Peptides against a protein of PDB entry 5D63. Designs and how they scored, part 1

Every score and structure here is a prediction.

Target 1, 292 residues: chain A of PDB entry 5D63
Amino acid sequence: SLRRGIYHIENAGVPSAIDLKDGSSSDGTPIVGWQFTPDTINWHQLWLAEPIPNVADTFTLCNLFSGTYMDLYNGSSEAGTAVNGWQGTAFTTNPHQLWTIKKSSDGTSYKIQNYGSKTFVDLVNGDSSDGAKIAGWTGTWDEGNPHQKWYFNRMSVSSAEAQAAIARNPHIHGTYRGYILDGEYLVLPNATFTQIWKDSGLPGSKWREQIYDCDDFAIAMKAAVGKWGADSWKANGFAIFCGVMLGVNKAGDAAHAYNFTLTKDHADIVFFEPQNGGYLNDIGYDSYMAFY
Below, numbering starts at 1 at the first letter of every chain, in headers, positions and changes, except where a header shows other numbers.
Peptide ipSAE is a variant of ipSAE made for these designs: the mean of its two directions, with the distance scale d0 fixed at 1.0 Angstrom where the peptide's residues are scored. Compare it only between designs on the same protein; published cut-offs may not carry over.
A fold fails the geometry check if it doesn't show the stated peptide or something in it is severely misdrawn.

## One batch from the design tools (peptide; made by RFdiffusion4, then SolubleMPNN)

Design b1_p13_1_s1 (from b1_p13_1, 4 letters changed)
Fold by OpenDDE base, seed 4:
Structure b1_p13_1_s1 (fold): chain B 292 residues (1-292), chain A 13 residues (1-13)
Amino acid sequence: as target 1 above (292 residues)
Amino acid sequence: SLDELGRAAAAAA
């Protein structure tokens, strides 16, 4: 079953993703096929899938940027019915915004069926052009039509998954205590993480003994990421991943505060030094405390 | 002396 999370949803037939046109929050904004760039944010193409309690395999899909929901126009079962962004809530009872998402017959892609109409989200004619129509269309779960098959590329991690990634890292002190701050985290590409760091002013900040040293840099980075998240996305129910760690060196005679994020595959952590913007697999310290 | 986190030496050891 599909996990709660943020997904980039890519067509199985052509290199096109489900895109909310212009990221607009207006009711009736077209959802369209659009090209994407791997390892980038793809701003208008991220969707928070929220599972509906006690309704098997059924979700709302909230556009991360606009905060609006995937909506089948008038809930119509007619082939070619527009799929749009529309205001809603995560646990709505409106069948226009309820989507049953299950594996297709190929076992790797998913199909997205409207709960009410039983039609499927369809990239009309498999059109790979930017702005191509996405519509509800008749179909079945078992047919192989790539117009209705979608890869769900997970762009977020749960707090449990983040915790597991930390636990696998060799640079964790025996006294380690971790503190989880949120339930689901959008994981940023390093390029975006670095840009936030640059925009924070930290590259120009001066290290000063105690008054503005490692902990200040690390907290400032986390604050910058938090603000970036709040300013960038209208959807709720998730955070942006940026951790803070306190660590001690092997000799036990030095300590440091630093940041960390997750690797591209979300399986490991990578350390980030907010004093110079560097990414390191080994920062020279073993973490005895983290919050993220 | 204090470390970068204002702790006595070897406090986290």
Scores: peptide ipSAE 0.214, ipTM 0.790, DockQ to the pose 0.276
Fold by OpenDDE base, seed 2:
Structure b1_p13_1_s1 (fold): chain B 292 residues (1-292), chain A 13 residues (1-13)
Amino acid sequence: as target 1 above (292 residues)
Amino acid sequence: SLDELGRAAAAAA
């Protein structure tokens, strides 16, 4: 079953992603096929899938950028019915905005079926051009038409997954206590993470004993990431991953505060030094506390 | 002296 999370949704047939045109929050904004760049944010192409309690395999899909929801126009079952962004809520009962998402017959891609109309999200004619029509279209779960098959590339982690990644890291102190701040985290590419760091002013910040030292740098980075998230996305119900750790060295005679994020595959953490913008697999400290 | 996190430096035994 598809997990709650943020997804980049890519057509199984052509290199096109489900895109909310211009990222507009206006009701009726077309959802279209659009090219994408791997390992980038792809601003208008991220969707938060929220599972509906007690309705098997059924979700709302909230566009991260606009905060609007994938909506089948008038819930019509006619082939070619527009799929648009429309205002909504995560746990709506509006069948125009409820999508049953299950594996296709190939076992890798998903199909996206409107709960009410039972039609499927379709990249019309498999058109790979920017702005290509995405519509509701008749179909079945078992047919192999790639126009209706979508890869759900997960761009986020749950708090449990983040916790597991931390637990696998060898640089965790025996006394480690972790504190989870959110439930789901968008994981940023390092390039984006670094840009936030640059824009925060931290590269020009002066280290000063106690008054502005490692913990201040680490907290400032986390705050900068939080602000970036708030300023960048209109959707709610997720955070941007940026952790803070406190660690002690092997000798036990030095401590440090630093940041961490997740690797591209979300399986491991990588340490980030906010005093110089460096990414490290070993920062020289074992963490006894983290919050993220 | 204090370390970076304000902890008391282990007294040099």
Scores: peptide ipSAE 0.231, ipTM 0.784, DockQ to the pose 0.149
Fold by OpenDDE base, seed 3:
Structure b1_p13_1_s1 (fold): chain B 292 residues (1-292), chain A 13 residues (1-13)
Amino acid sequence: as target 1 above (292 residues)
Amino acid sequence: SLDELGRAAAAAA
């Protein structure tokens, strides 16, 4: 079954993603097919899938940017019915905003069925142009029509997945204690993470013994990412991944505070030095504490 | 001396 998380939803037939037009929070804003850039934040194309308790394989889909929800207009079962952004809540009972999401017959892509109408989210005519119509359309779970098949590229990790990634890293001290701050985390590309670092003012900050040293830099980066998240996205129920670690060197005679994020495949962590903006697989310390 | 986290640190050998 599909896990709770943030997804970039890409058509199985053409290089087009499900896009909320202009990221607008207005009721009735069209959801359309649009091109995307791999390994970047596709601002209007990220969707938080929230599973509905006790309703198998059924979700709401909240646009991260607008905070509005994928909505089948009037819940109509007519082919060609508009799919729009509309105000809602994560655990709504409105069948216009409830989507059953299960694997297609190819075992890789998903189909997205409206809970009420039983029609499917369809990239009309498989049109790859920007602004192409996405609509409810008749279909079946077993047919192979690529207009109704979607790859769910997961852009987030759960706290448990983050814990697992940390546990796999060789630079963790035997005394390590980790503290989880949130349940689900959007994982940023390094380019975006770096831009937040630049915008924070940290590149121009001066290291000063004790009064503004490694822990201050690391906490300032964490705070900058948190603020960026709050300022950038209208959806709730997730955080932006940015960790803080305290570590000790092999000799045991030096300690350091630093940041970390997750690799592109979410399987590993990479260390980030907020004093210079560098990414490292080995920062020279073994972590005995983290919070993220 | 103190390390960067304010902990007592042994002098470098």
Scores: peptide ipSAE 0.232, ipTM 0.789, DockQ to the pose 0.128
Fold by OpenDDE base, seed 5:
Structure b1_p13_1_s1 (fold): chain B 292 residues (1-292), chain A 13 residues (1-13)
Amino acid sequence: as target 1 above (292 residues)
Amino acid sequence: SLDELGRAAAAAA
């Protein structure tokens, strides 16, 4: 079953993603097929899937950027019915905004069925052009039509997944204590993470003994990421991944505060030095505390 | 002296 999380939803037939046009929060904004760039943020193409309790395989899909929800216009079962962004809530009972999402017959892609109409989200004619119509369309769960098959590429991690990634890292001290701050985290590409770092002013910040040293840099980076998240996205119910660690070196005679994020595959952590913007697999310290 | 996290530290090398 599909896990709660943030997804980039890509058509199984053509290199097109489900896009909320212009990221607009206006009711009735078209959801369309649009090109995407791998390993980038793809701003208007991220969807938070929130599972509905006690309704099997059924979700709302909130556009991360606009904070609006995928909505089948009038809940109509007519083929070609528009799929739009529309105001809503994560646990709505409005069947126009409830989507049953299950694996397709190929076992890799998913189909997205409107709970009420029983029609499927369809990239009309498999059109790969920007702005191509996405509509509700008749279909069945078992047919192989790629117009109605979608890859759900997970762009976030749960707190449990992050915890697991930390736990398997070799640079964790035996006294380690970790503190989880949120439940679900959008994991940024390093390029975006670095840009936030640059925009924070940290590259020009002066190290000063105790008054503005490693812990200040590390906390400032986390604060910058948090602010970036709040300023960039209208959806709620997730955070932006950026951790803070305190560590001690192997000799036990030096300590450091630093950041960390997750690798592209979400399986490991990578350390980030906020004093110089560097990414390292080994920062030279073993963490005895983290919060993220 | 203190290390970067305000802990007691040996003299700087």
Scores: peptide ipSAE 0.229, ipTM 0.794, DockQ to the pose 0.108

Design b1_p13_1_s2 (from b1_p13_1, 4 letters changed)
Fold by OpenDDE base, seed 3:
Structure b1_p13_1_s2 (fold): chain B 292 residues (1-292), chain A 13 residues (1-13)
Amino acid sequence: as target 1 above (292 residues)
Amino acid sequence: SLNDAGRAAAAAA
């Protein structure tokens, strides 16, 4: 089954993603096919999939940017019915906003079926143009039509997955205690993470003994990421990944506070030094405490 | 300096 998470949803036939036009929160905003740039944030093209309890393989899809939900207009089973953004809730009973998502016959891509109408999300004519129509269309689970097949590229991690990534890292102290603050985390590209750092003012901040030193920098970075998340996205139920660690060196005579994020494949952590904006696989300290 | 010897001492205690 598809896991709860934030996904970039890409057509299996052409390089087009499911895009909420202009990221608008207005009811009836068209959902369209649009080009995307790999390894970027793709603002209007991120969807939080929330599984519906006790309804097999069925989800709501919330646009991360707008906070609105994928909606089949009037729940109509007519081919060509508009798929739009519309206000809703994560656990709605409105079948216009309930989507059964299961693997296609190719075993890699997914099909997205409206729970009520039993029609499928279709990139009409496989049109790769920006603004191409996405509609409900007749189909079957087993047919191979790429217009109705979608790759779900996971852009987030659960707290458990983050915990596992930390546990695999060799720079963790034997006394380590981790504290999980949220349940699901959008993992940012390093370029975005760095931009938040730059915009925070930290690059120009002066290190001062005790009064504004390593812990202040690390906490300020986490605060900046949190604020960025709140200011950037209208959807709820997720956080932006940015951890804080306290570490001790091998000699045990020096300590440091620093940040960390996840690698592109979400399998490992990478350390971030908020005093200079550097990413390191080894920051020279073993973490005895983290919160994220 | 990037590190804090005082914090290390506290962690070791």
Scores: peptide ipSAE 0.027, ipTM 0.697, DockQ to the pose 0.236
Fold by OpenDDE base, seed 1:
Structure b1_p13_1_s2 (fold): chain B 292 residues (1-292), chain A 13 residues (1-13)
Amino acid sequence: as target 1 above (292 residues)
Amino acid sequence: SLNDAGRAAAAAA
């Protein structure tokens, strides 16, 4: 079963992703196939899948950038019906915007079926060109047509998954208490995380005893990431992952405040030093408190 | 320095 989360949705047949054209929030904006770059943000190609309570395997798909929803035009069951971005809400009852998403017959990819029409999201003719049409098309769950099969590359973690990653880390103090601030987190590539750090002005900030020391740097980074999230994405219901930790060294005679994010596979945390922009597997402290 | 002596004292308590 597909979990709630943010996904990059990639065609199983060709290197093309589901893209909201120009990231536009206008009703009727075409959803198209478009090339992508692995391990990057791919701004117009991220989709928040929100599961519908009491409707098995059924979701809305909100474009992260535009805040609009995947919509089958007029809910038509005709092959070739346009799939567009359209205004909506996460828990809409509009069947034009409800999508049943389940594993295909190959057990790895998914098919995306419109709840009302029972047609499937189709990369028309398997066209790998930028701007290729994506449409509703006749199909069945068992068919192997790669035009209708999609890999859901998960770009986010739940708070529970983040908690589990922290719990696996060896640099956690026995007195550790974690405080979860949000439910779902977009996990950024390090390059993006670093760019936010650079743009915040922190690289030029000077450490000053007590008045602007480790906690100020760590909180400033957290705030910068939060602001970046708010400024970059129109969708709601998620946060950008950036944690703050307080830690104590092994000797117990020094403490530090620092940041952390998740590794690419989302299984582990990596520490980030906001005073120098460094990523470390061991920052030299054991965390007794975190909020994220 | 990257550390905070004040928080160290609190953590040791």
Scores: peptide ipSAE 0.027, ipTM 0.700, DockQ to the pose 0.250
Fold by OpenDDE base, seed 2:
Structure b1_p13_1_s2 (fold): chain B 292 residues (1-292), chain A 13 residues (1-13)
Amino acid sequence: as target 1 above (292 residues)
Amino acid sequence: SLNDAGRAAAAAA
């Protein structure tokens, strides 16, 4: 079954993603097909899927940017019914905003069925143009129509997944203790992570003994990422991944504080040196503590 | 603890 998480939702037939037009928070804002750029944020095209307790395979879909929810207009079962952004809550009982999401017949893509109407989210005519209509449309679970098939590309990790990525890294001290701060984390592309670093002012910050040293740099980066998250997204229930580590060298006579993020496939961590903006697979220290 | 020692070492570096 689909896990809770942030997804980029791409049509199985054409290179088009589910897009909240202009990222607007207004009720009734059209959800449309739109082109996307791989390995970028795709601001209006990220959706937090929140599973509904005790309702199998059923979710709300919150647009990360607008904080509004995918909504079938009037819950109508008529083919061609608009799918829009609309105010809502993660655990709503409003069937206009409840979506049953299960694997399609191809076993890779998903279909998105409105819980109430039993119609499916459809890229009308498979139109690949920007602004193409997305609507509720009649269908069946076993139908192979790519207009109603969607790839759910997970853009986030759970705290457990992050923990697992850390655990398999070779640069973790035997005494390591990790502290999890949140439940779900949007994982940023390195380019975005670096831009946040640049905008934080850290590239121009001067190392000073104790008063502004490695821990200050690492904490400042964490704070900058947190602020960026708060300023960028209206949805709640997730964080932006940026870890802080304390590490000790092999000799045990030097320690360092640094950051880390996750690799593109979310399977591994990569270390980030906030003093110079470098990404490293080996920072020269073994972590005895992390929080993220 | 190692944490205390680690912080001390980091501060000295």
Scores: peptide ipSAE 0.027, ipTM 0.691, DockQ to the pose 0.182
Fold by OpenDDE base, seed 5:
Structure b1_p13_1_s2 (fold): chain B 292 residues (1-292), chain A 13 residues (1-13)
Amino acid sequence: as target 1 above (292 residues)
Amino acid sequence: SLNDAGRAAAAAA
């Protein structure tokens, strides 16, 4: 079953992703196929899948950027019915915005079926061009038509997954205590994480003994990421991953405060030094405390 | 109160 999370949804046949046109929050904004760049944020192409309680394999899909929801126009079962962004809520009962998402017959891709109409999200004619129509279309679960098959590339982690990634890292102190602040986290590409760091003013900040030292830098980075999240995305129900750690060196005679994020594959953490913007697999400290 | 490591962190560079 598909987990709650943020997904980049890519067509199985052509290199096209499900895109909310211009990221517009207007009701009726077309959802279209659009090219994407791997390992980038792909702003208008991120969707929060929220599972509906007690309805098997059924979700709402909220566009992260616009805060609007994938909506089958009038819930029509006619082939070619527009799929648009529309205002909604995560746990709506509106069948126009309820999508049953299950594995296709190939075992890797998913199909997206409207709960009410039983039609499928279809990249019409498999058109790879920017702005290509995405519509509801007749189909079956076992059909191999790539126009209706989608890869769900997970762009977020649950707090449990983040916790597991931390736990397997060799630079965690035996006394480590972690404090989880949110339930689901968008994991940023390093380039985006770095840009937030640059925009925060931290690169120009002066280290000053006690009054603006390692902990201030680390907390300022986390605050910057939090603000970036709030300013960038209209959807709710997720956070942006950026951790703060306190660590002690091997000798036990020095401590440091720093940040961390998750690696691209979400399987491990990488340390981030907010005083210089560096990413390190070993920052020279073992963490005894983190919050994220 | 802070443990020893926490106090060390407060004194960190």
Scores: peptide ipSAE 0.026, ipTM 0.694, DockQ to the pose 0.164; fails the geometry check

Design b1_p13_1_s3 (from b1_p13_1 with T1S A4E K7R)
Fold by OpenDDE base, seed 2:
Structure b1_p13_1_s3 (fold): chain B 292 residues (1-292), chain A 13 residues (1-13)
Amino acid sequence: as target 1 above (292 residues)
Amino acid sequence: SLDEAGRAAAAAA
């Protein structure tokens, strides 16, 4: 089944993603097909899927940017019914905002069925143009129509997945203790991570013994990422991934504080040196503590 | 917050 998480939802037939037009929080804002750029944030095209307890394969879909929810207008079962952003809550009982999401017949893409109407989210006519209509449309689970098939590209990790990535890394000390601060993390492209670093002022910060040294840099980076998240997104229930580590060198005579993020495939961590903005597979220290 | 073993850890302020 689909896991709770943040997804970029792409049509299986054409290079178009589910987009909340202009990222507007207004009720009734059209959800449309729109082009996207790989390995970028795609601001209006990220959706937090929240599974509904005790309702199999059923979710709300919250637009990360606007904080509004995917909504089938009036819950109508008529083909061509608008799909819009609308105010809501993660665990609503409103069937207009409940979506059963299961694998399509091809085993890789998903179909998105409105819980109430039993119609499917449809890129009307498979139109690849920006602003193309997305609507509820009649269909079946086994139908192969690509207008109703969607790839759910996971843009986030759970705390457990992050933990697993850390555990696979060879630069973890035997005394390692990690602390989990949140449950779900949007993983940023390095370009975005770097831009946050630049905007934080850290590139111009001077290392000073004790008063502004490695731990200050690392914590400042995490704070900058946290603020960026708060300032950028209206949805709740997730964080932006940026870890802090404390490590010791092989000789045991030096310690360092640094950051880390996840690789593109979310399977591994990569170290980030906030003192110079570098990404490293080996920072020269083994982590004995992390929080993320 | 929780530690990686699922035990209670210091809460974020």
Scores: peptide ipSAE 0.029, ipTM 0.618, DockQ to the pose 0.039; fails the geometry check
Fold by OpenDDE base, seed 1:
Structure b1_p13_1_s3 (fold): chain B 292 residues (1-292), chain A 13 residues (1-13)
Amino acid sequence: as target 1 above (292 residues)
Amino acid sequence: SLDEAGRAAAAAA
């Protein structure tokens, strides 16, 4: 079953993603097909899937940028019914905003069925052009029509997944204690992570003994990422992944504070040195504490 | 917040 998380939702037939037009928070904003760039943020094309308790395979889909929800206009079962962004809540009972999401017959893609109407999210005519209509359309779970099949590219990790990635890393001290601050984390491409680092002013910050040393750099980076998240996205219920670690060297005579993020496949962590913007698989320290 | 063992830790708001 689909896990809670942030997804980039891509059509199975053409290189088009589910896009909230202009990222607008206005009720009735069209949801459309739009081109995307792999390994980038794709600002208007990220959706938080929140599972509904006690309703199998059913979710709300919140646009990360606008904070509005995928909505089938008037809940109509007519083919061609508009799918729009609309104000809502994560655990709404409004069937216009409830979507049953299950694997298609091909076992890889998903179909997105409106809970009330039982129609499916459809890229009309498989149109690959920017602004192509996305609508509710009749269908069945077993049909192979690629207009109604979607790949859910996971862009986030749960705290448990992050914990597992940390646990696999060889640079963890025997006394390690980790602290989980949030439940779900958008994982940024390194280019975006680096840009936040640059924009924070840290590249121009001077290391100063005690008063602005490794811990200050590491905390400042986390604060910058947090602020970036708050300023960039209107949806709630997730954080931007940026960890802080305290580590000790092998000799036990030096400690360091640094950051970490996740690799592209989300399976491993990579260390980030906020004093120089470097990404390292081995930062020369074993972590005895982390919070993320 | 929780520690990685699932125990309550200092709350983050």
Scores: peptide ipSAE 0.027, ipTM 0.612, DockQ to the pose 0.039
Fold by OpenDDE base, seed 4:
Structure b1_p13_1_s3 (fold): chain B 292 residues (1-292), chain A 13 residues (1-13)
Amino acid sequence: as target 1 above (292 residues)
Amino acid sequence: SLDEAGRAAAAAA
């Protein structure tokens, strides 16, 4: 079954993603097909899938940017019914905003069925143009129509997945203890992570013995990412991934504080030096503590 | 928050 998480949802037939037009929070804002750029944030095209307890394979889909929810207009079963953004809550009982999401017959893509109407989210005519209509449409789970098949590309990790990535890294000290601050994390592309670093003022910050040294840089970076998250997204129930580590060198005579994030495939961590903005596979220290 | 072993750490604010 689909796990709770943030997804970029791409059509199986054409290079188009499910997009909330202009990222608007207004009720009735059209959800449309729109082009996307791989390895970027794609701001209006991220959806938090929240599983409904005790309702198999059923979710709400919250637009990360607007904080509004995917909504089938009037819950109508008529083919061509608009799919819009609309105010809601993660665990609503409104069937207009409840979506059963299961694998299609091809075993890779998903279909998105409205819980009430039993119609499917459809990229009308498979139109690849920006602003193409997305609507509820009649269909079945087993048919091969690519207009109703969607790839769910995971853009977030759970705390458990982050923990697993850390555990695979060779630069972890035997005394390591990690502390988990949140449950689900949007993982940023390095370009975005770097831009936050630049905008924070850290590139111009002066290292000063004890009063503004490695721990201050590392914590300032985490604070900058946290603030960026709060200022950028209206949805709740997730964090932005940015870890802090304390490490010791092999000789045991020096310690350092630094950041880390996840690689593109979410399988590994990469270290980030907030004093110079560098990404490293080996920062020269083994981590004995992290919080993320 | 919890540590990776499930022990209590700082409370979520």
Scores: peptide ipSAE 0.027, ipTM 0.607, DockQ to the pose 0.040
Fold by OpenDDE base, seed 5:
Structure b1_p13_1_s3 (fold): chain B 292 residues (1-292), chain A 13 residues (1-13)
Amino acid sequence: as target 1 above (292 residues)
Amino acid sequence: SLDEAGRAAAAAA
């Protein structure tokens, strides 16, 4: 069962991802195959999958960038029917925007079936070129056609997954209390996280005793990430992962405030020092409080 | 928001 989350959806046959052309929010914007760069944001190629209550394995797919939804044009069952971005809502009853997503016969990829038409999202002819047509096409769940098989690369974590990553970190104080602010978090590549840090002005900010010290840096970074999220994405229902921690040193006589994010595999946290932009596996403090 | 134990914490607006 596919979990609620943000996915980069990649064709099983060729290195092409499901792309909303130009990230446009206009109704009828083509969804196409497009090349992607691993371990980057891939702006127009992120999709929030929202499971429909009481409808097994069925989702809406919201483009993170545009805030529009994957839509089978007129819900037509004809092979070659356009798949487009279209305005919608996460829990719509419009079958043009409802997609049943289940594992393919290979056990690793998924197929994406329109709920109404029962046709499948198809990279037409397996074309790997940028702008290649993605359409509804006849098919079956059990056939091996890679044109209709998609890898769902999870780009987000639930709050529970984030909590688990924190819990297994060795630099957590015995008195630790964490507070969860959101339910689902887009996890940024470090390069993007760093760029937000750079753009925030923090690299040029001067540490000043009490008036602008560690907590100010850490909170400013979180605020910068929050603003970046709001400015970058039109979809709702998720946050950008950026935590704040308060920690105490081993001697128990010094405290620090810092940030943290998740590693690429989402299994661990990595500490981020907003005063210098460094990533550390050990920041020299054990966290007694976090919010994220 | 919730704390990690699942208890109600300050509401996030």
Scores: peptide ipSAE 0.027, ipTM 0.608, DockQ to the pose 0.039

